# Peptides against a protein of PDB entry 2KNC, part 4

Target 1, 74 residues: chain A of PDB entry 2KNC
Amino acid sequence: KGPDILVVLLSVMGAILLIGLAALLIWKLLITIHDRKEFAKFEEERARAKWDTANNPLYKEATSTFTNITYRGT

## One batch from the design tools (peptide; made by RFdiffusion4, then SolubleMPNN)

Design b1_p8_7_s1 (from b1_p8_7, 5 letters changed)
Fold by OpenDDE base, seed 2:
Structure b1_p8_7_s1 (fold): chain B 74 residues (1-74), chain A 8 residues (1-8)
Amino acid sequence: as target 1 above (74 residues)
Amino acid sequence: LELLELLL
């Protein structure tokens, strides 16, 4: 019996679709891992910039505590 | 091989 040309065509088409889908899934996975690493680096750099701002001697807290020497608690 | 022989 010669190869069922329909079965051969459907199997080749199915294999191409599966390879294409697998390639897209691998590509999406690689991008997702890359983006998560880049985002983690961005959050680390942002955290470092916040610490540098808190240790900046130019950062004057807007809250000056004035001791009112005239408050005689009676 | 068997899958190719089944296809052929």
Scores: peptide ipSAE 0.040, ipTM 0.672, DockQ to the pose 0.041
Fold by OpenDDE base, seed 3:
Structure b1_p8_7_s1 (fold): chain B 74 residues (1-74), chain A 8 residues (1-8)
Amino acid sequence: as target 1 above (74 residues)
Amino acid sequence: LELLELLL
């Protein structure tokens, strides 16, 4: 039985398509993992920046509580 | 290689 040239051709084409698809899936997976790590780092840096803002002596609270010394609660 | 021989 000679090799079914059609079966060999379709198997090679199928293999190339599967390799290409696998490479794209691996690439997308690597990017997705990278982006999740970068996003986690970004949220950590934002959390740190919020703590640094709380300790920033230049941060004037928008809410000044004035204790009215003349408030005699009747 | 053996899986390719089984298909052929």
Scores: peptide ipSAE 0.040, ipTM 0.672, DockQ to the pose 0.049
Fold by OpenDDE base, seed 5:
Structure b1_p8_7_s1 (fold): chain B 74 residues (1-74), chain A 8 residues (1-8)
Amino acid sequence: as target 1 above (74 residues)
Amino acid sequence: LELLELLL
């Protein structure tokens, strides 16, 4: 019996759709992993920048606390 | 291969 042309056509269409869906899922997975790694790196760099600011000898605190020696809180 | 032989 020759191959059922309808079964061949539907199997080829199904295979193309499955390959296309698999490629889209792989692509989305790769992007999602990339973006999460880039975001994690950005948050690490922000955390480091906060520590580097605290250790910078040129950092001047915007707030100066003055103790008034003559202030008796009465 | 077996899936292609089932079609023939």
Scores: peptide ipSAE 0.037, ipTM 0.658, DockQ to the pose 0.045
Fold by OpenDDE base, seed 4:
Structure b1_p8_7_s1 (fold): chain B 74 residues (1-74), chain A 8 residues (1-8)
Amino acid sequence: as target 1 above (74 residues)
Amino acid sequence: LELLELLL
């Protein structure tokens, strides 16, 4: 029984489609891992900058509370 | 194996 030429052609087409899909999945996986590592680094750097601000004795809060001693609310 | 038996 000779190889069914149609089965060979369909198997080759199926293999090419599966390789293409696998390449797209690998590419998406690599990007997703890269972006998660970069985002984790950014959140760590942001957390560190917040700690450095809290430990800076020269840090002045942007909010100054002024108590008006003469304000008798009506 | 079955796909190879279908091809032969």
Scores: peptide ipSAE 0.039, ipTM 0.663, DockQ to the pose 0.048

Design b1_p8_7_s2 (from b1_p8_7, 5 letters changed)
Fold by OpenDDE base, seed 5:
Structure b1_p8_7_s2 (fold): chain B 74 residues (1-74), chain A 8 residues (1-8)
Amino acid sequence: as target 1 above (74 residues)
Amino acid sequence: LLLLELLT
């Protein structure tokens, strides 16, 4: 029985579609993993910049606590 | 398998 040309054509078309879909899914997965790593690094750098601002020796708190030595808290 | 059966 010679190969059914219609079944061969449909199988090749199906294989191309499956390979194309798999390639798109792999591509999207790689981008999503890359973007998550870059975003995590960016959030870590922002967190460090906020911590460095809190530990900046030039940052004087605007609030000075004066202890009134005459205030005997009863 | 299916491609091999189709070639006979």
Scores: peptide ipSAE 0.038, ipTM 0.641, DockQ to the pose 0.037
Fold by OpenDDE base, seed 3:
Structure b1_p8_7_s2 (fold): chain B 74 residues (1-74), chain A 8 residues (1-8)
Amino acid sequence: as target 1 above (74 residues)
Amino acid sequence: LLLLELLT
């Protein structure tokens, strides 16, 4: 069966489309993995910054719990 | 292989 020129043409077009789609999917996957790693790092750094702010000796909690020594709860 | 088998 001589090469069906139409089958060859459609196969090449299909291969180009599949390679293009695969490249876009790989690119999107790499970006999504990168962004999730960067976001996880950002949330970790934000969590650490919140802990460092809580341990900042200049951070006086606005709520000083004065134990009223005269409050005998009846 | 597939391209060579399609060309023969």
Scores: peptide ipSAE 0.041, ipTM 0.650, DockQ to the pose 0.044
Fold by OpenDDE base, seed 1:
Structure b1_p8_7_s2 (fold): chain B 74 residues (1-74), chain A 8 residues (1-8)
Amino acid sequence: as target 1 above (74 residues)
Amino acid sequence: LLLLELLT
């Protein structure tokens, strides 16, 4: 039984599609890992900057709570 | 392998 030319053509087309799909999956995986690593670093730097701002002795909270001692709630 | 076995 010689190679069925139709089966060979379909197998080559299928292999090209599978290689293309595998390349897209690898590409998407690499980007997703990169983006997660960069985002984790960015959130760590942002967290540090927030701590440095919160411990800045020059930062005065804009909210002063004045207890009105004269308010006798009836 | 499968492509080589299909070609023989």
Scores: peptide ipSAE 0.042, ipTM 0.669, DockQ to the pose 0.051
Fold by OpenDDE base, seed 2:
Structure b1_p8_7_s2 (fold): chain B 74 residues (1-74), chain A 8 residues (1-8)
Amino acid sequence: as target 1 above (74 residues)
Amino acid sequence: LLLLELLT
């Protein structure tokens, strides 16, 4: 019996749809892995920059503690 | 298997 033309057409359409869906899933997976790695790197760099700012002698804390010598706590 | 059965 020759190949059922309808079964051939449906199989080709199904294969194209499955390849397209697989490509989209792979693409989304690659982006999601990339973004998570880039975000982790960004948080590490931000943490490092905070430590470097704390040790920067040019960074004056906006809060100067003045010991009020006139305030004898009652 | 399914592709081989489709070609026979």
Scores: peptide ipSAE 0.039, ipTM 0.641, DockQ to the pose 0.045

Design b1_p8_7_s3 (from b1_p8_7, 5 letters changed)
Fold by OpenDDE base, seed 2:
Structure b1_p8_7_s3 (fold): chain B 74 residues (1-74), chain A 8 residues (1-8)
Amino acid sequence: as target 1 above (74 residues)
Amino acid sequence: DLLLELLR
């Protein structure tokens, strides 16, 4: 007796759905890995820029120490 | 939301 036509149709439909789902999961995984790598690179570049700022002659420290002339340390 | 995240 030939293959059950219903079993063949359901197996093909199930295979298409599983391939589609697998492709979406692989795609999401690739994007997530890419985004994490790009974010890690961005944080590394930001960290380097912060260290280079210490040698930038245009960097004014946001903290100015004013000697309070009226402060008599008692 | 999930569809926009899937299309990215």
Scores: peptide ipSAE 0.100, ipTM 0.808, DockQ to the pose 0.062
Fold by OpenDDE base, seed 1:
Structure b1_p8_7_s3 (fold): chain B 74 residues (1-74), chain A 8 residues (1-8)
Amino acid sequence: as target 1 above (74 residues)
Amino acid sequence: DLLLELLR
């Protein structure tokens, strides 16, 4: 029983396509993990900068709460 | 473009 040349050709083509797809999935996964780590670091640095700004004696809150003493909720 | 997102 010789190997069916057609089955061997299709199996090799299928294996090459699967290896290519697996390589693209691994590549995308590595980039996604890298991007998530960099984004997490950026958000940590931004959070730290926000804490430093909140402790800055020159920081003025942009929000002024005005109590409307004339508003009688009917 | 999904192709540019796959290539980045």
Scores: peptide ipSAE 0.095, ipTM 0.804, DockQ to the pose 0.062
Fold by OpenDDE base, seed 5:
Structure b1_p8_7_s3 (fold): chain B 74 residues (1-74), chain A 8 residues (1-8)
Amino acid sequence: as target 1 above (74 residues)
Amino acid sequence: DLLLELLR
C-alpha cells in the first residue's frame, strides 16, 4: 500500500502552517524583546538626565519657594 | 492592536 496521498497532503499543509505560525511567534517575540530593551534604555537615559541636571552647578531652578512668615493659614 | 502588531 503506497502512502495515503490525502495523509501526505494534509501533513505537508499542517507542517507549513506550523512553520509559519512558529516564525510569526519568533518574530513577535524578537520585536517585543527589542521594544522592551529600547524602552528600558530610554527610561535609564531619562533618569540619568535628571541626575546630571541635579548635579550641574550651572542649573538654576525655575521655581523659587518663598516662605510667607505672616501667613497663619486661617 | 494585535493585528497591527502582527503586521509590524
Scores: peptide ipSAE 0.099, ipTM 0.807, DockQ to the pose 0.066
Fold by OpenDDE base, seed 4:
Structure b1_p8_7_s3 (fold): chain B 74 residues (1-74), chain A 8 residues (1-8)
Amino acid sequence: as target 1 above (74 residues)
Amino acid sequence: DLLLELLR
């Protein structure tokens, strides 16, 4: 008995849909892995920059507090 | 958010 033509057509359609879905899942997985690796590198570089700032004796804080000794709050 | 993440 030859293969049922309806079973062959439905199996080919199902295979195309599964390949398309698998390609979308692989694409999303690759992007998600890429973005997580890039974000991890960015946070590591930001952490290093904070450590380098803490170890630099020439670093001046960008915030200067001026106390106006003549300000009598009314 | 979820629709923009699906289009990316």
Scores: peptide ipSAE 0.084, ipTM 0.779, DockQ to the pose 0.052

Design b1_p8_7_s4 (from b1_p8_7, 5 letters changed)
Fold by OpenDDE base, seed 2:
Structure b1_p8_7_s4 (fold): chain B 74 residues (1-74), chain A 8 residues (1-8)
Amino acid sequence: as target 1 above (74 residues)
Amino acid sequence: SLLLELLK
């Protein structure tokens, strides 16, 4: 007997759906790995920039401490 | 295999 055409059609449809799903999962995985690597690089660069700033004699801290002479702790 | 057998 010839092939069941319905089985063939459903199998092809199922295969296409599975390939599509697999492609989406691979794509998401690649993006996630890429983003994690980029974030790690960003954090490394940020850490380096902090050290470079600390060693820069031209760097002036934005935070200034003022002693409020009028504050009596009451 | 299975798919080829279904095509017979």
Scores: peptide ipSAE 0.055, ipTM 0.723, DockQ to the pose 0.051
Fold by OpenDDE base, seed 3:
Parts: structure tokens; C-alpha cells; sequence
Structure b1_p8_7_s4 (fold): chain B 74 residues (1-74), chain A 8 residues (1-8)
């Protein structure tokens, strides 16, 4: 059976495409993991900042809850 | 190797 040059060429092309696709998937995965870690860190820092603010006796909440005792909702 | 058989 002589070499089928077309099969070889298609196999090489297919291999290159698969390697390229795999590389893109790995790259996307790495970025996604990185972004999630950075976002998680950001949310943790935000949560800490909120906690630190809550423990600051000089902090006054920007929003105050006022209960209108005279309001009878119809 | 499949590739070697294809090149034979």
C-alpha cells in the first residue's frame, strides 16, 4: 500500500487544528481560573473592608432605616 | 506506528 499523501496531509492538518484548539481551550481555562481567583480576592477584600468599616466607631451608615409608625398603608 | 504504515 503506497502512502496516501492526501491522508497524510489531512492527518497533519487535523493534528495542527486539534493542537490549536487544545491550546485555546487551555488558554481560556487558565484565564477563567485567573479571573475567578482575582474576583474572589476582590470580593474577599470588599467583605473585609465592609467588616472593618462596621467596626469603625466613626462610621455612620449612609442609609438609615426610618419606620414611620404613623403610616398605615391602605 | 500508524503513521509509518501510511508512509510505507
Amino acid sequence: as target 1 above (74 residues)
Amino acid sequence: SLLLELLK
Scores: peptide ipSAE 0.055, ipTM 0.720, DockQ to the pose 0.045
Fold by OpenDDE base, seed 4:
Structure b1_p8_7_s4 (fold): chain B 74 residues (1-74), chain A 8 residues (1-8)
Amino acid sequence: as target 1 above (74 residues)
Amino acid sequence: SLLLELLK
């Protein structure tokens, strides 16, 4: 008995769909890995910038505290 | 990132 042509056609169609899905998943995975690496670099640079400012004796904090001696806390 | 390109 020869191969069922319908089984062969459906198997080929299924294989093509699975290859297409696999390609999309690989593409999304590559983008996700790339974006995570870029974000990790950004967070590292941001962390480094914070440490550099903390170690710079010329760094002046943007927040200044002032004591209002006339404030009676109404 | 793709997100930054969508914001342009």
Scores: peptide ipSAE 0.063, ipTM 0.716, DockQ to the pose 0.031
Fold by OpenDDE base, seed 5:
Structure b1_p8_7_s4 (fold): chain B 74 residues (1-74), chain A 8 residues (1-8)
Amino acid sequence: as target 1 above (74 residues)
Amino acid sequence: SLLLELLK
C-alpha cells in the first residue's frame, strides 16, 4: 500500500499552520514580557525621580497651606 | 508513529 498522498499533504499543511501559530504566540509572549520589563523600569525611574525631588532641599512645594484662624472646624 | 504507518 503506497502512502496516501492527500493525507501526507494535509498533515504537512496542518503541521506548518501549527508551527506558524506557535511562532506567533511565542513572538507575542516575548514582546509582552519585554514591554512589561521596560514599563516596570520606567515606573521605577519615575518613582525614583519623585523621591529625589522630595529629598531635594531646594524643592518648593506648589501647594501652600494657609490657616484660617476664623474657621471653626466642626 | 501515525505518520510512519501512513508512509508504509
Scores: peptide ipSAE 0.055, ipTM 0.721, DockQ to the pose 0.044

Design b1_p8_8_s1 (from b1_p8_8, 6 letters changed)
Fold by OpenDDE base, seed 2:
Structure b1_p8_8_s1 (fold): chain B 74 residues (1-74), chain A 8 residues (1-8)
Amino acid sequence: as target 1 above (74 residues)
Amino acid sequence: EELLELLK
């Protein structure tokens, strides 16, 4: 007796659905790994830029020391 | 970190 045509059709349909789902899961996994790697690089560059602030000639210290000439230390 | 969870 030849293969049951219904079993063949259902198996092909199931295989297509499983391949499609597997491809979407692999794609989502690859994007997630890529985005985590890109974010880690961005945080590393941001950390470097924060340390380079000490050598930035445009960095003005937010703290200005004013000598209060009217302060008579008692 | 929470803003990246909202974009995923």
Scores: peptide ipSAE 0.056, ipTM 0.684, DockQ to the pose 0.009
Fold by OpenDDE base, seed 4:
Structure b1_p8_8_s1 (fold): chain B 74 residues (1-74), chain A 8 residues (1-8)
Amino acid sequence: as target 1 above (74 residues)
Amino acid sequence: EELLELLK
């Protein structure tokens, strides 16, 4: 008995749909892994920049507090 | 820290 032509057609259609879905899942997985690696590098660089600022003896805080010793709050 | 909660 030859292969049922309907089973062959449905199996080919199912295989095409599964390949298309697998390709979309692989694409999304690759992007998600890429973005997580890029974000991890960005947070590591930001952490290094904070450590470098803390170890720089020339760093001046952007906020200066001036105490007005003559201010008598009325 | 409070300003980041208002933006979410």
Scores: peptide ipSAE 0.029, ipTM 0.454, DockQ to the pose 0.005
Fold by OpenDDE base, seed 5:
Structure b1_p8_8_s1 (fold): chain B 74 residues (1-74), chain A 8 residues (1-8)
Amino acid sequence: as target 1 above (74 residues)
Amino acid sequence: EELLELLK
């Protein structure tokens, strides 16, 4: 009895579909991991830039708080 | 922050 031609065709089609689906899942996973690493790096660089600005002796705050000693909040 | 979402 030769191999059932129908079983061979369906198995080859199924294998191609499974390989294609696996490749798409791997591709999506790699992109998702890449994007998360790039976003985490961007947030770290932004956090560092905020700290570097706070430690810069040339940084002048644009906002000055004045305490009005005569303001009685009535 | 909102300007980066418009580029995606």
Scores: peptide ipSAE 0.036, ipTM 0.587, DockQ to the pose 0.007
Fold by OpenDDE base, seed 1:
Structure b1_p8_8_s1 (fold): chain B 74 residues (1-74), chain A 8 residues (1-8)
Amino acid sequence: as target 1 above (74 residues)
Amino acid sequence: EELLELLK
């Protein structure tokens, strides 16, 4: 049985496509894991900065509650 | 092994 040149060509093309797809999936997975770790670190730093701001004696709450003493709810 | 037989 001579080599089915067509089967060899299709198998090599299929293997190259599968290797390329696998490499892209691994690359995307590594980036996604890296991004999630960096985002988690950023949220931790942001949470820490929020705690530091809350303990800052110069922090003024942006919310001023005005009691309207003239509002008689009828 | 079959892939090496397909290459001969």
Scores: peptide ipSAE 0.043, ipTM 0.679, DockQ to the pose 0.196

Design b1_p8_8_s2 (from b1_p8_8, 7 letters changed)
Fold by OpenDDE base, seed 5:
Structure b1_p8_8_s2 (fold): chain B 74 residues (1-74), chain A 8 residues (1-8)
Amino acid sequence: as target 1 above (74 residues)
Amino acid sequence: LELEELLE
């Protein structure tokens, strides 16, 4: 009895579909991991820029707080 | 950026 031609065709089609699906899942996983790393790096650089600004002796705050000693809040 | 979105 030769191999059932229908079983061979369905097994080859199923294998191609499974390989294609696996490739798409791997691709999506790699992109998702890449994007999360890039976003984490961006948030770290943004956090560092805030700290570097706070430690820069040349940074002048655009806002000056004046205490009005005569203001009695009435 | 725009060319990477076309490959997804």
Scores: peptide ipSAE 0.072, ipTM 0.724, DockQ to the pose 0.011
Fold by OpenDDE base, seed 3:
Structure b1_p8_8_s2 (fold): chain B 74 residues (1-74), chain A 8 residues (1-8)
Amino acid sequence: as target 1 above (74 residues)
Amino acid sequence: LELEELLE
């Protein structure tokens, strides 16, 4: 009984497809890990920029609160 | 969206 040439051919094709799929999954995993790190860095930088704005001595709040001393609520 | 993320 020689090796079934069809079984050998299908096994090689299946191995190539599995290697290709594994490579795509590894690639997707690496990108997903990279993106999560970049997003975490972006949220840290955004949080820092908010703190830097609060500590800026030139920051003028756009909201002015005026107490109307003449407001008698009828 | 998922295809663009696979190409980067």
Scores: peptide ipSAE 0.104, ipTM 0.786, DockQ to the pose 0.012
Fold by OpenDDE base, seed 1:
Structure b1_p8_8_s2 (fold): chain B 74 residues (1-74), chain A 8 residues (1-8)
Amino acid sequence: as target 1 above (74 residues)
Amino acid sequence: LELEELLE
């Protein structure tokens, strides 16, 4: 049975496409895992900076409660 | 085996 040159060509082309697709999926997965780890560190640093700002004696709450003593709710 | 059988 001579090699079906068409089957060999299609199998090699298919294998190259599958390897290329697998490499892209692995690359995307590695980037996604890296990005999630970096984002988690940035959110931890941001949370820590927010806690440090909340304990800063120079922090003034942006919320001023004005009690309107002249408002008689009728 | 399968790759050798495809080359023959």
Scores: peptide ipSAE 0.054, ipTM 0.712, DockQ to the pose 0.277
Fold by OpenDDE base, seed 4:
Structure b1_p8_8_s2 (fold): chain B 74 residues (1-74), chain A 8 residues (1-8)
Amino acid sequence: as target 1 above (74 residues)
Amino acid sequence: LELEELLE
């Protein structure tokens, strides 16, 4: 009894579809993991640049606190 | 950078 040609054809088609779907899922998973790592790196670099700006002697804070020496709190 | 954004 030879292999059922229909079962062989359907199994090959099913295997190609499953391999294609698995490849797309793996690809999307790799991109999603890469993107999250790149975004985390970008936010870390942005945080560092903000800290370096805050320590820059040329940076003037937009908020100045003045102490009113004439304020007698009642 | 630009080639990876085109492949998504």
Scores: peptide ipSAE 0.069, ipTM 0.727, DockQ to the pose 0.010

Design b1_p8_8_s3 (from b1_p8_8, 6 letters changed)
Fold by OpenDDE base, seed 2:
Structure b1_p8_8_s3 (fold): chain B 74 residues (1-74), chain A 8 residues (1-8)
Amino acid sequence: as target 1 above (74 residues)
Amino acid sequence: ERLRELLA
């Protein structure tokens, strides 16, 4: 008896679906790993920029001290 | 046995 044509067709369809799903999962995994590495680099660069700002002689503190001339101490 | 060979 030749191979059942229905079994062959269903097996080929199933194999194509499994290969397609596997390819999508691999693609998603690669993107997710890439994006995590890029985000980690971005956070490292942001951290470096914060350290550079702390050592920057042009950095002015956001806090200003004002002497209240009208304050008469009790 | 022969019926399984006919259905297979």
Scores: peptide ipSAE 0.013, ipTM 0.377, DockQ to the pose 0.261
Fold by OpenDDE base, seed 4:
Structure b1_p8_8_s3 (fold): chain B 74 residues (1-74), chain A 8 residues (1-8)
Amino acid sequence: as target 1 above (74 residues)
Amino acid sequence: ERLRELLA
């Protein structure tokens, strides 16, 4: 019995669709891995910048607390 | 089993 031409055509169409879907999934996976690595580097650089700010003797906190000695909380 | 009956 020769191969059913309809089965061959449907199998080829199915294979093309599966290859296309696999390529899109691989592409999305590569982008997702790239973006996670870039975000991890950005968070590491941001963490380093916070440590450098904490060790900078010229850094003044943006919040100044003024104690009003004359404020008697009446 | 049913898939083999359709291919016979």
Scores: peptide ipSAE 0.015, ipTM 0.481, DockQ to the pose 0.169
Fold by OpenDDE base, seed 5:
Structure b1_p8_8_s3 (fold): chain B 74 residues (1-74), chain A 8 residues (1-8)
Amino acid sequence: as target 1 above (74 residues)
Amino acid sequence: ERLRELLA
């Protein structure tokens, strides 16, 4: 009995669908890993920029604290 | 086993 042509067609179709699904899953996984790395890098750069601003000798704090020497707390 | 029955 030759190979059942219907079984061959269904197996080929199933294989193509499985390969396509696997490729989409791999693609989605790669994008998700890429986006997480880019976001982690962005948060690290933002954290570094905050530290660099604190150590910048040109940074003047917008808030000046005046100690009122005449304030005797009640 | 089923693959051998399809080849016989």
Scores: peptide ipSAE 0.017, ipTM 0.505, DockQ to the pose 0.271
Fold by OpenDDE base, seed 3:
Structure b1_p8_8_s3 (fold): chain B 74 residues (1-74), chain A 8 residues (1-8)
Amino acid sequence: as target 1 above (74 residues)
Amino acid sequence: ERLRELLA
């Protein structure tokens, strides 16, 4: 009995769909890993920028604390 | 052998 042409066609179609789905999953996985690495780098750069601002001798704090010497809490 | 040929 020759190969069932319907079984061969369905198997080829199924294989193409599985390869396409696998390629999309691999692509999504690579993008997700890349995005997580880029986000981690961005958070590290933001952390460094806060340290650089704290060590900047030209940085004047926007908040000045004035001790009111005349405040007698009654 | 012949039973596999009938099921193939």
Scores: peptide ipSAE 0.014, ipTM 0.383, DockQ to the pose 0.195

Design b1_p8_8_s4 (from b1_p8_8, 7 letters changed)
Fold by OpenDDE base, seed 4:
Structure b1_p8_8_s4 (fold): chain B 74 residues (1-74), chain A 8 residues (1-8)
Amino acid sequence: as target 1 above (74 residues)
Amino acid sequence: DELEKLLL
């Protein structure tokens, strides 16, 4: 008995749909891995810049506290 | 903190 032509056609259509879905999942996975690696590098660079600032004896905080001893809060 | 709540 030869292969059922309907089974062959449905199997080919199913295979094409599964390949298309697999390609979209692989594409999304690659982007997600790329973006996570880029974000991890950005956070590591930001962390390094914070540590470099802490180790720099010339770093001055952008916030200066001025105590006005004459201000009596009226 | 408040900006992160607006982005998610």
Scores: peptide ipSAE 0.030, ipTM 0.612, DockQ to the pose 0.007
Fold by OpenDDE base, seed 5:
Structure b1_p8_8_s4 (fold): chain B 74 residues (1-74), chain A 8 residues (1-8)
Amino acid sequence: as target 1 above (74 residues)
Amino acid sequence: DELEKLLL
């Protein structure tokens, strides 16, 4: 008995769809892992820049707080 | 915490 041509066609179509779906999932996963690693590095660099600023005795805060003793909050 | 949930 030769292979059922319908079973062969449906199996090939199913295999192509599964391979395509798997490739899209792998691609999305790789991008998501890449973007998370890049974002984590960016947040680490920002945290380091803030830490380095706190430990730099030459850092002058750009904001000065002054107490306005005449401001009565009304 | 909320920003980490938007990345999923």
Scores: peptide ipSAE 0.059, ipTM 0.723, DockQ to the pose 0.008
Fold by OpenDDE base, seed 3:
Structure b1_p8_8_s4 (fold): chain B 74 residues (1-74), chain A 8 residues (1-8)
Amino acid sequence: as target 1 above (74 residues)
Amino acid sequence: DELEKLLL
């Protein structure tokens, strides 16, 4: 009895579909890992830019905390 | 934390 041609065809089709699905999952996983690393790098660069701004001698904080010494909170 | 929830 030769291999059932239907079983062979269905197994090949199933294998192609599984390989295609696996390739898409691997691709999505690689992109997701890449995007997480890029986002983490971007947040580090933003944090560093905020620290560098604090070291800029020309940076005048937009928020001046004035202690009103005349405010007697009753 | 909010952006991590959007990426999951």
Scores: peptide ipSAE 0.063, ipTM 0.736, DockQ to the pose 0.008
Fold by OpenDDE base, seed 1:
Structure b1_p8_8_s4 (fold): chain B 74 residues (1-74), chain A 8 residues (1-8)
Amino acid sequence: as target 1 above (74 residues)
Amino acid sequence: DELEKLLL
């Protein structure tokens, strides 16, 4: 029984499509992992900058809590 | 240049 030429052609086309799809999925996965690492680093640097700002003696909190000592809840 | 930055 010789190889069915149609089965061979369809199998080669299917293999090329699967390899192409697998390569795109691997590429997308690598980019997604890279982007998540860069975002995590950015959020760490932002958290550090916020911490450094909190330790800055020139930082004034925008929120002042005023205790109204004259408020007698009647 | 901008398309390469969107692809990486």
Scores: peptide ipSAE 0.085, ipTM 0.775, DockQ to the pose 0.011

